Peptides against a protein of PDB entry 6DSZ. Designs and how they scored, part 237

Target 1, 361 residues: chain A of PDB entry 6DSZ
Amino acid sequence: NYVVTAQKPTAVNGCVTGHFTSAEDLNLLIAKNTRLEIYVVTAEGLRPVKEVGMYGKIAVMELFRPKGESKDLLFILTAKYNACILEYKQSGESIDIITRAHGNVQDRIGRPSETGIIGIIDPECRMIGLRLYDGLFKVIPLDRDNKELKAFNIRLEELHVIDVKFLYGCQAPTICFVYQDPQGRHVKTYEVSLREKEFNKGPWKQENVEAEASMVIAVPEPFGGAIIIGQESITYHNGDKYLAIAPPIIKQSTIVCHNRVDPNGSRYLLGDMEGRLFMLLLEKEEQMDGTVTLKDLRVELLGETSIAECLTYLDNGVVFVGSRLGDSQLVKLNVDSNEQGSYVVAMETFTNLGPIVDMCV

## One batch from the design tools (peptide; made by RFdiffusion4, then SolubleMPNN)

Design b2_p23_1_s4 (from b2_p23_1, 12 letters changed)
Fold by OpenDDE base, seed 1:
Structure b2_p23_1_s4 (fold): chain B 361 residues (1-361), chain A 23 residues (1-23)
Amino acid sequence: as target 1 above (361 residues)
Amino acid sequence: STVQETDLSDEEYLEKLVEALKK
C-alpha cells in the first residue's frame, strides 16, 4: 500500500491579483494545477486564507468586477472545460467559496487549438470570450441572474489565433487578436454582437506584424488600443496611433508573460524565457484639448528572477513571480540598483518540487 | 522580509522607480 501522500502541487501555472476576499483586501490568487491558493497581501507578506480544489487543471483564472459588485468575482476554466464563477464569502470565522455560476463549455466538434486555451473577460463585464478550438470563438454572456453558464460559438475565419484580448473603451465588446495565415502574422479586431451572435467589423487592423508576434495586451483608457509583443519588437496601436519599438535587449530572449502594474496602463512588467524582468513604460503626452496620447514606449531591464510563467504586481514594488520551471518568488523592485545594476531583490522563494506527474486516475 | 511600509503611495514609489530607471 503505497500511500502516495499526494504532494501539493508547487509549480505555478497562473496567478492573479485583485480584491477577491473583500473590497479592501489585496489578494494574490495562485493556480497550481488543480489547486487554487488564496492569499491576502499584508505588510508582513502573504497570509494564506484558503485553498480550493478544482475539478481539473486550471487553464484560465481571471478576476472581474461586474457593475454593482463590491469585490471581484473569479472566473475559472479548467482544462476539462468546466467553467465557474466563484465568489468569496466570509461570515465570521466561516469562509465559503460560492459557485455563482457553472457550466461545461466543451464542444462535441472542433479541433482543440495547439496553443491551448485562451480565456478573456470584457473589461465592462459584458461577456467572457474563449478560444478553445480553431476557427471558433466561444462567448459566455455575463448575466447576473444566470446560474448556468451558457455559451455560443462564433465562427472565426482566422483559424490560427495566437493571442486574443478584449479592448477597453469600446461601445460594443471588441476583441483584438494576433493570428497567423500563410502570409504571416496579423492583428485584427472584431466587435462581438451578443444579439446577432456574430462578429462585426472592428475599428482597426494591422496586417503583417512581426512574424513572431505572440501576445496582445489590451491597454485601458485614456490610451486605449493594444500592445503587440513580438520577439524583436513591441508595437502599440489604437486605430489612430501606431508606434513601434525594437529594443535590442528583448531580442536576447522571448518575452513569455506580462502584467499591468497600474490601472491606467502606463506600466507593464514583462518576463522572458531567461528570467529577465522588464518594465514596459508608456510615456504620455497631454494635448491642449486634454486628450492623452502615447508619446513613446520604453523598455527597461529591472533584473533577473525565476523564469516566470506568470507575473503579478502586488503593491509597493512587490511582484509575485509565478514559476512553473523554477521556484516562485516574491521580489521587491527597488529604487536603487544593487552593485550588479539590478533593481530586483528576492524577498521570499517558494520551492518548486517539480512537475507533479498527473496521475491519470 | 516585511514589505517596508514606505510613507509613499504606490504611485509615488513607482514614479521614483521609473525616474531611477532613466539614469
Scores: peptide ipSAE 0.515, ipTM 0.846, DockQ to the pose 0.516
Fold by OpenDDE base, seed 5:
Structure b2_p23_1_s4 (fold): chain B 361 residues (1-361), chain A 23 residues (1-23)
Amino acid sequence: as target 1 above (361 residues)
Amino acid sequence: STVQETDLSDEEYLEKLVEALKK
């Protein structure tokens, strides 16, 4: 009886930062295949709080705070389409992860999208959106009293969605997505009607974006709108304003992940396939009427890390670099560059022992 | 609070970083 102590997964496939354990605690949540690790971010580093086994590989992991919740809830979707909303509860020394709601969102009919599972949450916590299958957008209405996650599908005319996000500051939940058709890649918006269970025309569209446009970043107010990241260009659009940059430095390697640094969406981290870490800067212009508009976009190279599968800014220039291919890292962004011009210093490295080959025995 | 080696707020720290990146 070889008790193969199954090595715990070490490859990171998702990470998120928020206030999950309490309203005051800053947490780092790390997805490692079927395992969720919960940390408290402290002045001394990452303090482990709890590990949770999930009933499948974590495909989506998002923190959200519904109106009237004191702390964040966690949405998880597995690769087997098991959805749950989790809450952290502590009663003295007893720590429990409570399932607030659960459901299976698998469809009997549909082609799984080749670009994988996308899960997004409306910033106003009205719904969860899921792109699981080509030509479908699944909606899970968020209702506090519903322990069963019920979903419905809206038909999406655009069959080849590359990425999708909910926009900020919209009266109705509004998605922005990059899609591909025979004419190229495009950006479109739709309003999502919960009542009618249909799409309405969104506020704007941008036809013929860069051919390799791969990511959408929803930008918070006051800017609003979205950033579209391509291979060669980064573009911003909010319906009224369009900006595009093509910094030569991003052409060297494909941007593969991003994370918002600040709540106002002025700064983002970008990671590429070579492990380069960038900061995307949104420069503001204050108008005479007190309105804030986007003046310019700028990309700055911070340094090099492990190849990020996911990035999350913690606090005080500390970034968690979740890596699938290499060692995950806790890095510090320094104000002063080193002799090599890098602003990045590794604080801690988490050894990746490689993929757990699911030996289907 | 992460290692506040500096008496700076997170925003002040980020502003200083961004200012350094502009040089």
Scores: peptide ipSAE 0.514, ipTM 0.850, DockQ to the pose 0.397
Fold by OpenDDE base, seed 2:
Structure b2_p23_1_s4 (fold): chain B 361 residues (1-361), chain A 23 residues (1-23)
Amino acid sequence: as target 1 above (361 residues)
Amino acid sequence: STVQETDLSDEEYLEKLVEALKK
């Protein structure tokens, strides 16, 4: 009996950074199919803390900090629609990953969306939103005392949602989404009423965005609003201000992932299908009344990496490049470019041995 | 190379990087 040591998955399908192990620790969490890897980011690099087996392929992985929690909690949704909220607990040398809440959020009726599972968390931790099926938005209210993740559906008139995020700075939980209809792609917002279990009209909409608009980035305060990433353009909208750029450099390859670099949302990393790494810059303008407005958007090429499935900025110019198709990398963003004009240096490479096809037994 | 090679704060480092990208 050759115990085929089941090769551990190496392809990365998600990554997040935050303070999961403690309030002080900076963590990198990596999803590799059914495996969650937890690292502490140290001056020396990534220190492994724990590996966790999940009951299915990780489809959503998000850190969030409810009011009164000292550290982040982890929301996971699997491809089989098993949802859980995880907490890290350490007691001396004993490390436990505790399930704070769990539930299955599968619907009996619904067309799974062609763009796959989207999971988002309200920045104020009021709810989790899930786009699982066309024409439905699932809401999981976040209640600390509830060990069972209960969800309800709100009907979406927009059947073909491309991407969705919760906005920052909204009195009520507000989603912003790109959707497609016969007339093209559009951006719309909805307020989510937990009480009435319905959508209310959101603060703004933008009809007829770029035909290939594919991603929404929620921008934190003071800017607020959202960035819409297309194939040819990057647009910002917050209800009052609209700004668009069309840098020729992004037209060469589709942007496929993004990550916010700083809490104020002035800088983002963008990765494309060729493994190019960009920085998106939001230039500030301070008004005479002390309000901060967006002056301009700029995109700068940093260099090349493995094709990112996910990106996360860690600290001190270090970025984790999670790759599904290639080797994942820990890269350093240098202040000075190399001879090739690249600001990116690979610090560590994590060999990808290919996707483990989960043989459904 | 260590993740924290500079005495600069993360913000100071990022500002320096952004300034470099403007050249």
Scores: peptide ipSAE 0.513, ipTM 0.844, DockQ to the pose 0.488
Fold by OpenDDE base, seed 4:
Structure b2_p23_1_s4 (fold): chain B 361 residues (1-361), chain A 23 residues (1-23)
Amino acid sequence: as target 1 above (361 residues)
Amino acid sequence: STVQETDLSDEEYLEKLVEALKK
């Protein structure tokens, strides 16, 4: 019996940054198929803390901090619809990953969405939203005392959802999503009633967005609203203000991932299918009443990296580039460009050995 | 003591980067 030690997965399919190990630690969490890797970000680089095997491919990985928690909890959903909320616990040298809650959220009836699994968390930690099946939005209420994740479905009239996020600053949990119908792609919002288990009309909609609008970014306060990323354009909408840009540089390759750089949502990283790394800048205008409004959007080319499946800003201009198709990278954004005009320098490269062929013997 | 470069240092760094990108 040759126990072929299955080579550890190297392709990255998700990454997230937050405070998982402690309130003070900055962590990088990396999903590599069924494997979760947990690092502490230090001045010296990434320090490995723990590796966790999951029961299935990690499809969703999100950090969130419920009210009264000192550190972030981790939500994981697997491709087999196993959901869990994980907590990091350290006692001396003993490190445990505790399952705070778990459940299977698979439906007996439903067509799995062609765009795959989407999992989102309300910024106020009221619920988790899941788009697993066409025409359904699954809600997992977040309750501290409940070890069993229970979910319910709300019917979506919009059958072809492209992307969905929870908005910030909403009295009720509010989703913003891009969907496609025979007339094109559109953006719509819904309030989610936990009590009535239904959608209410959201604060705004935008019909006839760009035909290739593919991503929604929820923008924190003070701006609020959402950014919609297409192939040719980037738009902002918050119900009161609409802005659109069509920088020629983004037309060259499709933007495939994004990450917020700062808590106020003034800066985002964007990665495209050619491995170009951009910064999206939200220029503010301060009103006389102290309100902050979006003045303009700007996109700047930073440089080139591996083709990102996921991006996460760490600290001090350091970015983790999680790649599925190529080598993952730790890169530094420099203040000064190199001779080629690039602001990106690779600090570390993590070799991708390709797909682990699970040879089922 | 992991010198957590303070959030202020990161913001200042990012501001410098953003200003560099304007040139």
Scores: peptide ipSAE 0.510, ipTM 0.832, DockQ to the pose 0.315

Design b2_p23_2_s1 (from b2_p23_2, 8 letters changed)
Fold by OpenDDE base, seed 1:
Structure b2_p23_2_s1 (fold): chain B 361 residues (1-361), chain A 23 residues (1-23)
Amino acid sequence: as target 1 above (361 residues)
Amino acid sequence: SEKEKEEKEFLEKLEKALKEEAE
């Protein structure tokens, strides 16, 4: 019996960083099709801790920390609509990944959205939101004692949602989304009522954004609001302040992924379809009353990497570049550029052997 | 238009499904 060791998938389709193994450990979690790889980030590099097989392709992977938890929990949604909340437990040398809750969130009637599955978590851990189908927003309430993930749908009048996030600093869970109608692309907000299972009017909207607006970034306090990324422009809106930039350098290739560097939302990594890595900077202005407002947005080219499917800042200027099309990388961001003007140095490269075609023979 | 008809039929199915989930 030649156990053809089925080559493990090497193409990365998601990555997140947080404190999953303990409160003190910094972890990198990597989704490779049906596999979840868990690493501890060390000064020497990535230490593998556990690999977990999932019952389907990972479509959503998000870390979150409910009130009273010492470490992060992991939400996973598969492409077959299996949802679970996972917890890491270690007892001596014994490592276990415990399913706290699970459920299937597939609807019998729905048109799968062209922009794929979107899963988001409220920053205050009140709910999970899912855009699976056009005209529906699915809500999973986050209750401590619930072993079964129960979901309900809210009608979304906007049929063509491009991207959606929960906003920070909202009294009620509030979504911000880019949608398309016959007049173009727009940004809208809704409050989510868990009690009434409906949308209420959100704090703001922005009609007629850039035609290729594709991503929403929720910005933490003190700035709040959202960043909208297009092909030609980057815009900020928080209800009171609007700011837009159109740096010519981003027009050359479409930005496809982002990751927050600073907890306060002052910097973000951006990756484009050519493997260019950018830093988006939010310049602050402190008012006389002690309020912090956004002064300006700036984009800096850092260098070139593998084409990122996902990015995650680890620590000390180290970034994981998860690639589907090329080799994944650990890269170092330097303060000073090299002779070619690059701030990026590859530390480690992880060979991508391409898509494992499961030829069911 | 054919597209408007398809969108209407889709919305009718969606409204029906939401009603059945609320019951």
Scores: peptide ipSAE 0.228, ipTM 0.846, DockQ to the pose 0.009
Fold by OpenDDE base, seed 4:
Structure b2_p23_2_s1 (fold): chain B 361 residues (1-361), chain A 23 residues (1-23)
Amino acid sequence: as target 1 above (361 residues)
Amino acid sequence: SEKEKEEKEFLEKLEKALKEEAE
């Protein structure tokens, strides 16, 4: 019996930060294929807490805090459509990851989307949305007592969804998505009716966005709305305000990931396919009535990192760069640039040993 | 086009499946 000590996966395919272990702890959760690594972020660095083996490749990993939970829960969807909601429990030195709910969300009939699995959570924790198949939007209602994740499908007329998010500050759960049709790429919104299990018309749409519009960022209040990231442009829309920028610096390489820095959505990290790290800044204008509106968008080049598959801002200017193609990194964002004009300093590097070919012999 | 026909057939199957899930 050759116990092939299966090398642990090192390529990062997802990361998220939040308060999973406690309400007070800042956690970094890292998905490495079937492996979930849980860290506490400390002033001294990342403290490992637990590693969890998942029953499949992690495709979606999101933290969320339902009403009346003291800490975040973890939603995981695997590439085999196994969904679970996980809770961290600690009793003295005993650490358990509890499955609060689980289910398989695979459909019998569906064309898997070419852009892969998208999983999103309503900011008010009313539902999980899943784009698994073309022409379908799957909804998992979030109820406190549901041990079994039940899902239903809503027909999505737009077959070629590129990216989708739930918007903030909506009375009903509202999705914003980029889709492609024969005329180009567009942005649309839908309200999701849990009662009727249908889409209602959303608050706004934008026809004919940039042809390579690839990502939606839902912006929290007070701004609300969404940012649409393309190859050449970054646009903002909230139904009332539209802004677009086309900074030449982003044309060099495609933005592939993003992460919110500020809770109010005033800053976002952007990573491109060359490992360039950008800051997207939302400049606010305070109106006389105390309302905050978006004045302008700005992009700043911070520096270079490993090619990010995912980014997460931790705290105090520390960013985790999760890389699939290269070494993952902890980097520090500095206020002042170095002699080379970079604001990025590598603090720690996590060696990527490459894809573990699971030779299932 | 053949693609439009395939897409139409796909949509018809999808609509049928959604009706069967709603029943």
Scores: peptide ipSAE 0.222, ipTM 0.844, DockQ to the pose 0.009
Fold by OpenDDE base, seed 2:
Structure b2_p23_2_s1 (fold): chain B 361 residues (1-361), chain A 23 residues (1-23)
Amino acid sequence: as target 1 above (361 residues)
Amino acid sequence: SEKEKEEKEFLEKLEKALKEEAE
């Protein structure tokens, strides 16, 4: 009787940071297949709080704070289309993860998208958006009293969506997405009407972006708009301003993940397929009317890490590098480079024992 | 093209399904 001790998953497939355990605690949440690990970020490192088994592989994991909540809630979607909203509650020493809402969002009719599941939350917490199937955008309205996640579909004319985000600072929930058609890749925006359950024309579009444009970053106020990351270029657009850079250093390897460093969207971490870590910087220009506009974009090479599946800036220059293919790391960003020109120092390494091959029995 | 026919058939099925969910 070989007790195959089910080895705990070590490969990271998602990570997020926020205030999940309390309003004051900074948390790191790590998805490892069906397992959610919850940490408190401390000056001494990551303190484990709780581990939670999920009913399936975690495909989406996002923190959000509805109006009137003191702390963040957690949205999880599994690869089997089970959705839930989780709340952390502590009563003395008793720690409970409460399901505020749940539902299955699987459709009977739909072609699963080749780029997999995308889940996004409106920055104003009006809705969750899901790209699960080609030609559909699923909306989950965020209502306080609803224990059952009710979703509806909106037809999306663009069949080949590459990436999608909600924009910041929009009166109505507005998505920005990269899509592919026979003419190439393009960026488009739509407003989402909850009332009419349809898309309205968004504030802007950009036709004929870079052929390998793969990621959308929604930029918070005061800049607003979006960053589009390609193989050779990084572009910014907000409806009024367009700016593009083509730094030769990013052409060497595909950028595969990103994370916002500053709440105002002035800096982002970028990770590529070779484990290179970059800083993307947004240079501000203050206008005479007090408006802040983007002056320029700059990319700096920080150093090398494990190949990131996800990145999370914590605090004080500490970054969690979640890796699926290699060891996950806690790294420190320094102001000064070392003798090798690297600004990155590994603080802790978390051994990856390899992907658990889900034997679909 | 064969792909354009498959996409058209897919869109027709999708439109039908969306109507059936709205009823």
Scores: peptide ipSAE 0.227, ipTM 0.847, DockQ to the pose 0.009
Fold by OpenDDE base, seed 3:
Structure b2_p23_2_s1 (fold): chain B 361 residues (1-361), chain A 23 residues (1-23)
Amino acid sequence: as target 1 above (361 residues)
Amino acid sequence: SEKEKEEKEFLEKLEKALKEEAE
């Protein structure tokens, strides 16, 4: 009896940071195909807490904290459209991952989008949004008492959505998305009416963005709005202010992932297809009325890492670089550059043994 | 174009499905 100990997946396809185990603990959650790994971030490094097998490849993994929760909940969507909301519960030494809600959100009729599954959560935890299929936006209302994730679809006129996020500071849940039509790529916003189950006109739009605009970053208050990342440009828009930069350094390789460093959205990590790590900085201007506006955008090259599939800032300048193609890393961001001009120092490397090819036999 | 026809047929199916989910 060869007990083929199924080799654990090592390729990372998602990572998030938050307070999942407790309000006080800082956690790193890592998705490796069907496996979820939960760590506590300590001064000594990553302490493993729990591993969870999922019923499919993890496609979306997001932490969120509903009003009145003491710690974050975890939303997971699998590539087979199984959705769940997970809670960490510890009772002495016993650790349980509780499914608070679950459901299958697969539609019988739909064309799966070429840009894959997108899952987003409203910053005020009013809903989860899912772009699964072209021409549909699925909404899961967040209700505390609902063990069954009920979803409904809203018709999305824009068939070719590239990326979508919920905006911050909106009275109603508001999405911002990049889409492509025959005229190019554009940015649009919609308000989501939970009551009417429809889209209302959003606060702003920007037609004819960069042709390779690929990512939307929702910016927290006080700035608000969104950052749109392209191949050659980075743009900011909040309805009142537009700003664009085209730093030559980003043209060399496509930015493929991002992560917010500061809670106020002043800094973001950017990773490209060559493993270059950048810092995007939002320079603030304080107005005489005490309002904060965006003065400028700046990009700085920090150094090189493994090619990031996902990035997450932990604390104290430590970043987890989740890699699918290479080894995942813990890296330290330094204030001063080394002799090579790099601000990045590898602290720990996690060997990637390659993607588990699910041989569907 | 054939692509535009396929897209139109897709949209018609989608609209029908959305209507059936709303009923």
Scores: peptide ipSAE 0.236, ipTM 0.852, DockQ to the pose 0.009

